Peptides against a protein of PDB entry 4N3Y. Designs and how they scored, part 20

Target 1, 83 residues: chain A of PDB entry 4N3Y
Amino acid sequence: ETRDQVKKLQLMLRQANDQLEKTMKDKQELEDFIKQSSEDSSHQISALVLRAQASEILLEELQQGLSQAKRDVQEQMAVLMQS

## One batch from the design tools (peptide; made by RFdiffusion4, then SolubleMPNN)

Design b1_p10_5_s3 (from b1_p10_5, 7 letters changed)
Fold by OpenDDE base, seed 2:
Structure b1_p10_5_s3 (fold): chain B 83 residues (1-83), chain C 83 residues (1-83), chain A 10 residues (1-10)
Amino acid sequence: as target 1 above (83 residues)
Amino acid sequence: as target 1 above (83 residues)
Amino acid sequence: DELERRLEAL
């Protein structure tokens, strides 16, 4: 019966529409999640980069200091040998 | 005493180097995490897009079917009125 | 919303 077919198709159409809307919503949520996750991680990495840069600078400074200290010890030993 | 200074600086240098290496490792791990997360999410979104597209096609087909069914019902009613 | 409008138009 055509009337029954109409009702069936109406139900199917509603179901299909609901599924489409749900899928679109889910997609949007995932896109938002990725965006947010990427932004958060980017900030975290940036912070770590700054930390690494600070450590690198410190390392260079300490290396220079160590080299100077070594030279000073050597000079001190030379003085002791001459006395 | 210069000797004590040398030893102190050596320790500091080792500590600074360890921190630098650790930070670089942490950064790399985070970069890898972001890359992997983005790839995984991209695949998931792609799957959802395909699902949405399938639902959209179904909706269009059902809409056409419903329209036809409605016309058929109307024609059937017209026939009944003439009999 | 567009799909719902189309449904209502049937």
Scores: peptide ipSAE 0.087, ipTM 0.472, DockQ to the pose 0.150
Fold by OpenDDE base, seed 3:
Structure b1_p10_5_s3 (fold): chain B 83 residues (1-83), chain C 83 residues (1-83), chain A 10 residues (1-10)
Amino acid sequence: as target 1 above (83 residues)
Amino acid sequence: as target 1 above (83 residues)
Amino acid sequence: DELERRLEAL
């Protein structure tokens, strides 16, 4: 019976070891995944930031243009009123 | 014509603003996604770590048990040899 | 914790 118990314990030990190794591997894979995912996302965010910056610049230019155009229209109207 | 130009600029301004807002929203959503994903993954890793720790403890216990069982078998054999 | 339970049962 004791021999059988030893064999049982050996089997359980192997099973536990397998589980341990699997868990450690899974942990590492998950960490690697997080790292990679984070890097990918970071790059994507950076691209979006640049796009936003470009849009901000464009908005500023357009606003300036709009203001100038409005002034030009007003100036033209003033000239017409003087004629 | 200048009036038409103003209207065009106004339209472009709206379009640019829409793009800016969209980009900013997308950026924020992505950041939130990363944050949430990272948290989820962190929790998962923590669970795996705990599981690994439990497995390590079990392995240790099983090894001790195996060693003891082996000793018991040897002791029994010694008794039988003495009889 | 199946393994732990089995160990405890021994």
Scores: peptide ipSAE 0.090, ipTM 0.471, DockQ to the pose 0.016
Fold by OpenDDE base, seed 4:
Structure b1_p10_5_s3 (fold): chain B 83 residues (1-83), chain C 83 residues (1-83), chain A 10 residues (1-10)
Amino acid sequence: as target 1 above (83 residues)
Amino acid sequence: as target 1 above (83 residues)
Amino acid sequence: DELERRLEAL
C-alpha cells in the first residue's frame, strides 16, 4: 500500500542523509590530513636542509684541517731530510 | 724523534681524509633522501587531492539523490492523503 | 554503492 511505500522512502531518505554526512566527514578528514601532512613534510625538509648545511660547514673545516696537516707533514719531512 | 713525528702526522692525515670521505658520503645521502622524500610527498598529496575531488563528486550525486527522494516522498504522501 | 543505485532508481 501507499503507506508502506512512504515508510520505505522515508527510510531510504534517512539512510541517504547518513551517507551524506559520513561522506562530508570523510572529505573534511582528508583535507585535514593533507594539510597536516604538507606542514609536517615542510618542517622535516627544512630541518634536513639545515643538517645538510651543517655538513657543508664541517666539510670545509675538514678540508682546512687536511690542508694544514699536509703542510705540517711537509715541514717535518723537510726537517727530517736536513738531519 | 722527527721520524716518529712524521709517522704520527701521516696517520692523522689518513684519519682526517677518511673522515672527510665519510662526511661527503653522508651529505650525499642526505641530499638524496630529501629529494626522494619530496617526490614521495608530492605524489601522495596529488593522490589525496584526487580522492578529495572524487568525494566532492559523490557529495553532489548524493545531494541530487536526496532531493529526488524527498520529492518522491512528497508525491506519495499527497496520494496517500487523497485516499 | 547500493544506496546510491537505489536512489538513482527512484
Scores: peptide ipSAE 0.098, ipTM 0.510, DockQ to the pose 0.016
Fold by OpenDDE base, seed 5:
Structure b1_p10_5_s3 (fold): chain B 83 residues (1-83), chain C 83 residues (1-83), chain A 10 residues (1-10)
Amino acid sequence: as target 1 above (83 residues)
Amino acid sequence: as target 1 above (83 residues)
Amino acid sequence: DELERRLEAL
């Protein structure tokens, strides 16, 4: 009986060890995934921020151009009326 | 001719304004996307970190259990040998 | 693994 109990405990220990090893692997994979995901997200966000900044510059240029164009049209109109 | 030039410039101004409005909208959508993406990523990462922490606790518990089980098996073996 | 080795040594 005692011998059988020892064998049973040894089996339980092996099973627990298997579970431990599996869980350790899963944990490591999860940590690696978190790291990779964070890096990828950071890079993507940075790229999009740069794109937004480029668009901002373009918008400012367009606004300046429109303001100048408006002035030019007004000047042309003044010339037309004075002809 | 001057009249036609004024009309042409007015058309160009309208077209430029349309482009400006479109670009402003696109910029805003991009900024909103960046914000939303950042929030979603942050939440996902936080959830995964919590999961990893839970796994770490479980691993420590399993290690403790295995150590105790090992001692128990050794004790049982000692009893068996002394019988 | 080391734990398995120790267990087998019992």
Scores: peptide ipSAE 0.081, ipTM 0.509, DockQ to the pose 0.012

Design b1_p10_5_s4 (from b1_p10_5, 8 letters changed)
Fold by OpenDDE base, seed 5:
Structure b1_p10_5_s4 (fold): chain B 83 residues (1-83), chain C 83 residues (1-83), chain A 10 residues (1-10)
Amino acid sequence: as target 1 above (83 residues)
Amino acid sequence: as target 1 above (83 residues)
Amino acid sequence: SSLEQRLQQL
């Protein structure tokens, strides 16, 4: 009968609303997670890039040191041979 | 004496080279990590974005359903009052 | 990298 049908529809409406609210909450949480994850990842990657750049500078310094050391050894060997 | 000095410099050269090789390896590992981390993060975020978009579509569907259900309930109540 | 390649040639 009509009364029962109305009550059934009201229940369905409440259920639909509950599902809507739950989905809205889930969506918001997901968006917040995406934002935070992206920011954290970006910052971490930036820090690692800086570390890599520092390593490259160190490599250049070590290369120069190696070259100089090589020359120094060669010069000392020459002196040794002259003695 | 010169001989000992040469040997010392040769050792220093070897040590410098060892450090250079170690640093090169560390740098490469860091670069590989950055690349992999960036790719993984990008893929994860993309997947989450797609999920959020799906949620938005569902929200719109539920909203339409709610509106229709509301109208249906109102119509049924009107019928009930007429009886 | 080019730098690393040059370093390996030392």
Scores: peptide ipSAE 0.098, ipTM 0.496, DockQ to the pose 0.090
Fold by OpenDDE base, seed 3:
Structure b1_p10_5_s4 (fold): chain B 83 residues (1-83), chain C 83 residues (1-83), chain A 10 residues (1-10)
Amino acid sequence: as target 1 above (83 residues)
Amino acid sequence: as target 1 above (83 residues)
Amino acid sequence: SSLEQRLQQL
């Protein structure tokens, strides 16, 4: 029966439209999530990069300090041997 | 005492190096996480896009079916009125 | 890294 078919198709159309809208919304939310997550991660990585750079500077300072300390010990030993 | 200072600096150097290595590792892991997460999300979005496209096609088919059904009802009514 | 390069461009 044609009228019953029309009603059926109308229902199916509404259901399909609801699904389409939901899918589009979900897609947009995922894109927004990716964007935000990427930004947050980038900020976190930036902080870690700065932390690593600070550690690198500290390492260089400590290495130089260690080298100097070594030299100082050697100098003291030399003084003792010469006295 | 210089020798004690050397030992202290050596310990500090090791600690700083450990921290640097950890930070570098953490940074790399975060980069890998972002990459993988982005890929996973891209795949999910692609699936949703395909789903949306399928829904769009279905909607178009149903709309045409609905229009045809409407025309069929109108034709039947016209036949009845002409008889 | 590519990410570091992107960060530097900000």
Scores: peptide ipSAE 0.067, ipTM 0.444, DockQ to the pose 0.092
Fold by OpenDDE base, seed 2:
Structure b1_p10_5_s4 (fold): chain B 83 residues (1-83), chain C 83 residues (1-83), chain A 10 residues (1-10)
Amino acid sequence: as target 1 above (83 residues)
Amino acid sequence: as target 1 above (83 residues)
Amino acid sequence: SSLEQRLQQL
């Protein structure tokens, strides 16, 4: 019956629209998540790079200090031998 | 006493070297962590982008289906009015 | 380091 077919198609239309709205919402949430995740990762990596740079500076300072300490020990040995 | 000073400086040198080695190791581990983290994030984001693209395709299909369903309902209504 | 430079470009 044509009347029953119309009612069936009206239901299908409503169901399709509901699914469309749901999918649109899900897509938007996913896009927001991706954007936020990428930004958060970028900030995290930047912070870690700064920490690595601080360690690099420390390494350079330690190397210089070690070289100076070596020279100081050598100098003290020379003084000891002269005494 | 000079002799005691030499011994003290030798200890300081050993301590400095130990700290240097430790810091070098820590720096390397940090660099490895950063690299791995960035690569993992890149792969994750790529996967999520693909999922978003799949949702986009679904949305387009749903829109087309919805338009067709609307036309089908209208056609059935016309048939009903003619009968 | 070269690694840090590459990471900063991301």
Scores: peptide ipSAE 0.099, ipTM 0.483, DockQ to the pose 0.078
Fold by OpenDDE base, seed 4:
Structure b1_p10_5_s4 (fold): chain B 83 residues (1-83), chain C 83 residues (1-83), chain A 10 residues (1-10)
Amino acid sequence: as target 1 above (83 residues)
Amino acid sequence: as target 1 above (83 residues)
Amino acid sequence: SSLEQRLQQL
């Protein structure tokens, strides 16, 4: 009967709408996840870059210290040779 | 004694060099880690973007289906009203 | 630095 067919179609419409809303929500959650993940990674990498920069500064200081130590050894050796 | 001072300085030089080499290694490992992490994140985000695109296609299909269902209901209601 | 450049490309 036509009335029963209408009822069936109305139900199908509601079901389709529910599925649509669910899919929309899932898509939004996915986008939010991607955004958050990207931000988190960016922050982490930034922090690690700073850490690497600190290591670079330390390396430079150590290189200077090494050079100075070398010079000091050479100077003391010169004194020793004069003895 | 001067000779002992020289020996001390030579040891300090070796120790400084060892520390320098260690720091250089650590810095390189940090850079490698950052690179790998960035690549992994990039791949993951790319995959998730594709997934989001698939969801968008599904949404469009569902929207079309919903529209069709609505039209079908309207048509059947019209038939019913003519009875 | 190279690291900073890579970060900028993200």
Scores: peptide ipSAE 0.109, ipTM 0.484, DockQ to the pose 0.075

Design b1_p10_6_s1 (from b1_p10_6, 5 letters changed)
Fold by OpenDDE base, seed 3:
Structure b1_p10_6_s1 (fold): chain B 83 residues (1-83), chain C 83 residues (1-83), chain A 10 residues (1-10)
Amino acid sequence: as target 1 above (83 residues)
Amino acid sequence: as target 1 above (83 residues)
Amino acid sequence: DLEERLDRLE
């Protein structure tokens, strides 16, 4: 019966609409998640970059200090040898 | 004693180097994670987009079918009324 | 046909 076919098609259309709506929602949620995750990660990376930069500065200072300390030791040794 | 200071600075330098290396590694791992996550999400979104497109096509077909079914019912009713 | 396609979307 055509009437039954119409009802069936109406149901199928409703189901298809529901699926489409769900898919669109899921897509949007995923895009939002990616955006948020990317922002969070970007902030985290930025923090790590700053930390790395701080470490680099410290390393340079320590290297300079180490070099100076070595020079001081050498100077002390030289003085002792001269006495 | 300067010798002790040198040893201390050497230790500090080693520690700073370790920290720098760790930070750089962590940064790289995070960047790799973001890249991979973005790729995975992109693929997932693409799949959802295709699914949505398929749903749209199906909806159009169902709508056409529904419209045709309605026309068929109307035609049948018209024939019955003419008899 | 259409029903099967719809089922695949679910």
Scores: peptide ipSAE 0.077, ipTM 0.467, DockQ to the pose 0.026
Fold by OpenDDE base, seed 2:
Structure b1_p10_6_s1 (fold): chain B 83 residues (1-83), chain C 83 residues (1-83), chain A 10 residues (1-10)
Amino acid sequence: as target 1 above (83 residues)
Amino acid sequence: as target 1 above (83 residues)
Amino acid sequence: DLEERLDRLE
């Protein structure tokens, strides 16, 4: 009967609409998640870059100090050998 | 003593280098993670978009079917009223 | 939008 067919189609349409809305919602939630996650990670990477740069500066300073200290030791040894 | 100072600086330099290398490694791992996560999410979103589009097509088809079914019922009722 | 369209069909 056609009446029953209409009811069946109405049910199927409602089901399809529910699935569509669910899929659209899931998509939006994923996009929001990616956006937030990406922003958080970007900030974290930036912080690590700054830390790495600070460590690099420290390394350079220590290397300079080490080189100077080595020279000082060598100079002292040279003086001792002269006496 | 200068000799002790040299040893101290060498230790500090090694520590600084270790920290620098660790930070650089951590940064790289985070970048790799973001890249992989972003790609995975992008693929998932694309799949959901396709699913949503399929559902939309189904909805349109069902709506057309529903409209036709309603018309068929109305036509049958009209015929009955004529007799 | 889709819900409104569905309601009109029902």
Scores: peptide ipSAE 0.061, ipTM 0.471, DockQ to the pose 0.020; fails the geometry check
Fold by OpenDDE base, seed 5:
Structure b1_p10_6_s1 (fold): chain B 83 residues (1-83), chain C 83 residues (1-83), chain A 10 residues (1-10)
Amino acid sequence: as target 1 above (83 residues)
Amino acid sequence: as target 1 above (83 residues)
Amino acid sequence: DLEERLDRLE
């Protein structure tokens, strides 16, 4: 029956539209999530890189200090031996 | 007293060495963490991109289906009017 | 499948 077929098609069309709208929303949410996630990760990594750089500076300072301390000990030992 | 000074410097040198070793370890851990974090984030983002692409395909299919369904309804309505 | 169902109505 044609009338019944029309009604069925109208229902199917409504269902398709609902699915379309839902999918469009989901897609947008995923795109937004990806963008946000990438930005957050980038920021976090940048912060950690800076921290690593700070540690590098500290390492260099400690190395220099250690070398100087070694020299100082050697000097003091020399003085002690001369006493 | 020179002897006491030498002993003090030796202690300081040991302390400096301990700090140096600790800092070296911490730096390495941070570098490893950054590397791992970036890799994990990259993988996650890639997965989400693929999901978004899948949703895009579905959207296109639904749009085409909707258009076809609309045409079908129009055709059926025309038939109904001619009855 | 929506398209399959539509095809059956034609």
Scores: peptide ipSAE 0.062, ipTM 0.498, DockQ to the pose 0.016
Fold by OpenDDE base, seed 4:
Structure b1_p10_6_s1 (fold): chain B 83 residues (1-83), chain C 83 residues (1-83), chain A 10 residues (1-10)
Amino acid sequence: as target 1 above (83 residues)
Amino acid sequence: as target 1 above (83 residues)
Amino acid sequence: DLEERLDRLE
């Protein structure tokens, strides 16, 4: 009977629409997640780069201090040898 | 006494060198971590992009199915109205 | 809106 067929098709249409909306939502959530994850990673990497740069500055300062200390030791040794 | 001063400076030099080596190691570890983190994030994002694309394909298929179902319902309704 | 359009058929 045609009426029964129509009712069945209407139900199938509703089910298909529900699934479509769900899929659309899921896709959007995935896109949002990717965007957020990318931003978070970018920020984290930037922060760590800054930290590495700070360590580089400290390294340079320590190298300068080490060089100066070495020179000072050598100078004092020279004085000692003259005494 | 100069000898005592020299010994003190030698110790300070050793300590400075130890700190320098430690700082250099720490910097390298940070750089390695940043590199690894970036690669991991990139791979993860790529995988999620592929998943989103798969969802997009499914969405399109569902949309086509929904459109077809709608047409079928309308056709059956037309037949019903003629009966 | 697909839902609204579908509701018109039901």
Scores: peptide ipSAE 0.057, ipTM 0.510, DockQ to the pose 0.016

Design b1_p10_6_s2 (from b1_p10_6, 5 letters changed)
Fold by OpenDDE base, seed 2:
Formats: C-alpha cells, sequence, structure tokens
Structure b1_p10_6_s2 (fold): chain B 83 residues (1-83), chain C 83 residues (1-83), chain A 10 residues (1-10)
C-alpha cells in the first residue's frame, strides 16, 4: 500500500538526514582537530628550533674560546721551554 | 690557570654539542610525528567525505522516492473521491 | 602543504 510506502520512505529520509548531518559534523571536528594539532606542533617545533640555534651559537663561542685557550697554553709552554 | 680553563671549556663544549645533537634529534622526531599524524588524519577525513557523499546521494534518492510516493497517494485519494 | 610549513620552521 502506498501509504505504508510513504511512511517507510519518510523514516528512511529522516535516518539519511541524520546520518548526513552527523557525518558532516564529524568531518568538521576532525578538520578542526588537525588544524589545531598542526598549530600546536608548529609552536613546539619553533621552540626547538630556537633552542637549537642557541646551542649552536654557544657551541661556536665555546669553540672559539677553546681555540684561544689552547693557543695560550701553547704560548706558555713555549715560554717555559725557553726559560 | 689556563690549563684549568681549557679543561673547563672542553667540558662545556661537550655539553653544548650533546645538547645541540639532542635538540636536533627531538626536532626531527617531532617533524616526523606531525607528518605521520597529518597523513593519518587526511585518510580519516577522506573516508568521512566519502561517507557523507554516499549519504547525500541516498538522501536525494529518498527525497525523489518520497515525492513520487506522495503524488501516488494524492492520485489515489482523488480516485476515491470520484468513486 | 605540511612540508612547506615545516620548511619555514627550519
Amino acid sequence: as target 1 above (83 residues)
Amino acid sequence: as target 1 above (83 residues)
Amino acid sequence: SLEERLDRLE
């Protein structure tokens, strides 16, 4: 009977609509999650980059200092050998 | 004394190097994590998109069916009223 | 892309 068919289709339509809306919501939430996660991670990486840069600068300074200190020791030894 | 200074600087240099290497490693791991996470999420989103598309198609089909069923009911009622 | 974004951080 057509009336029964209509009622059945109406129910199916409601279910389909609900499914569609839920899926769209889930998709949006996932997209938002990815965006936020990416931003958070980007901040972490930036912090690590800065830390690495600071360490690199320190390393260069220490290397220069070490080289100078080594030269100073060598000069002292030379003086001692000539004494 | 210069010798003591040299030894101190050598230690500091080692520590700085260790810190730098550790930081670079940490950065790389984080980058890899983000990349993998993004790919995984992308796959999930794609799946959701397909699901939404399927639901949309179903909804359209059901709407058409419902409209047709409604018309059929209306025609039946018209026939009954003329009987 | 994500890779491009990462490149900007390096």
Scores: peptide ipSAE 0.049, ipTM 0.433, DockQ to the pose 0.119
Fold by OpenDDE base, seed 5:
Structure b1_p10_6_s2 (fold): chain B 83 residues (1-83), chain C 83 residues (1-83), chain A 10 residues (1-10)
Amino acid sequence: as target 1 above (83 residues)
Amino acid sequence: as target 1 above (83 residues)
Amino acid sequence: SLEERLDRLE
């Protein structure tokens, strides 16, 4: 019966629209998540890079100190041997 | 006393070297962590992108189906009115 | 699918 078919099609249309709306929402949430995750990762990596750079500076200082200490030891040994 | 000074400097040298070695290790671990984290994030984002693309395809299909359903309803209503 | 269901009504 045509009337019944029309009603069925109307229901199907509503169902399709509901699914569309749901999927659109899900897509938007996913996009938002990706954006947020990317930003968070970027910030974290940047912070870690800065930390690594600070460590590099410290390493340079330590190397210089070590070199100086080595020289100082050698000088003191020389003094000891000469006394 | 010179001998005591030499011994002290030798100890300081060892301590400095130990700190250097430790810091070098820490730096390497940090670099490895950054690399791993970046790779993991990249993989995750790529997977999410693919998922979003699949959702986009589904949305297109739903839109087409909805349009068709709308037309079908209109056609059936026309038939109903003509009978 | 939705299209298959629609096709059955036509």
Scores: peptide ipSAE 0.054, ipTM 0.488, DockQ to the pose 0.016
Fold by OpenDDE base, seed 3:
Structure b1_p10_6_s2 (fold): chain B 83 residues (1-83), chain C 83 residues (1-83), chain A 10 residues (1-10)
Amino acid sequence: as target 1 above (83 residues)
Amino acid sequence: as target 1 above (83 residues)
Amino acid sequence: SLEERLDRLE
């Protein structure tokens, strides 16, 4: 019966529409999540970069200090040997 | 004592170096994670896009079918009324 | 940008 077919098609249409809307929503939510996650990660990476840079500066300073300290020790030894 | 200072500086240098290496590793791991996560999400989004497209096609087909079914019912009614 | 990448995917 055609009437029954119409009703069936209407039901199927509603179901398909619901699925479509759900899928579109899910897609949007995922995109939003990715965007937010990317921003969060970017900030975290930036913080780590700054930390690494600070550590690098410290390392350079320490290396310089170490080198100077070694020179000072050597100088002291030289003085002692001259006495 | 200068010797003690040298030893202290060496220790500090090692510690700073360890921290630097750790930070660099952590940064790289985070970048790798973001890359992988982005790829995974991209694939997921693509799947959802395809699903949405399929649903859209189905909806269009169902709408066409529904419209045709309605026309058929109307035609049948017209025939009956002519009898 | 990420947004541009997403736009290409859509």
Scores: peptide ipSAE 0.044, ipTM 0.436, DockQ to the pose 0.120
Fold by OpenDDE base, seed 4:
Structure b1_p10_6_s2 (fold): chain B 83 residues (1-83), chain C 83 residues (1-83), chain A 10 residues (1-10)
Amino acid sequence: as target 1 above (83 residues)
Amino acid sequence: as target 1 above (83 residues)
Amino acid sequence: SLEERLDRLE
């Protein structure tokens, strides 16, 4: 009966529409995730770069201290040798 | 005694050097981590972009199917109304 | 199905 066939097709249409809406939602969520992930990664990288820079400063300070210590040792050795 | 002072300073120098080496290592590890993290993130983003593109294709297929179903319903309705 | 294909991609 044609009427029954129409009802079946209408159901299929509704189901297809539901699938479409679901897919659209999924796609949007994926895009949002990608965007958020990218931003988070960017911020993390920036923070780590700052930490690396801080380490660099510390390294320079250590080098300076080491050089000074070396000079101090040399000075004291000179005094010792003169005694 | 000056000799004792020299020994103390030599120890301090060694300790400073050890700290320097440690800091250098830490810095290198941090840089390596940043590099690896960036590469991993890039690959992940690329993969997700491909998934989004695939979803887009599926969405288009769904839309086509939906349109066809709608036309089929309309055709059957026309037949029904003529009976 | 399209849904199954989508699931495989996810």
Scores: peptide ipSAE 0.069, ipTM 0.507, DockQ to the pose 0.033

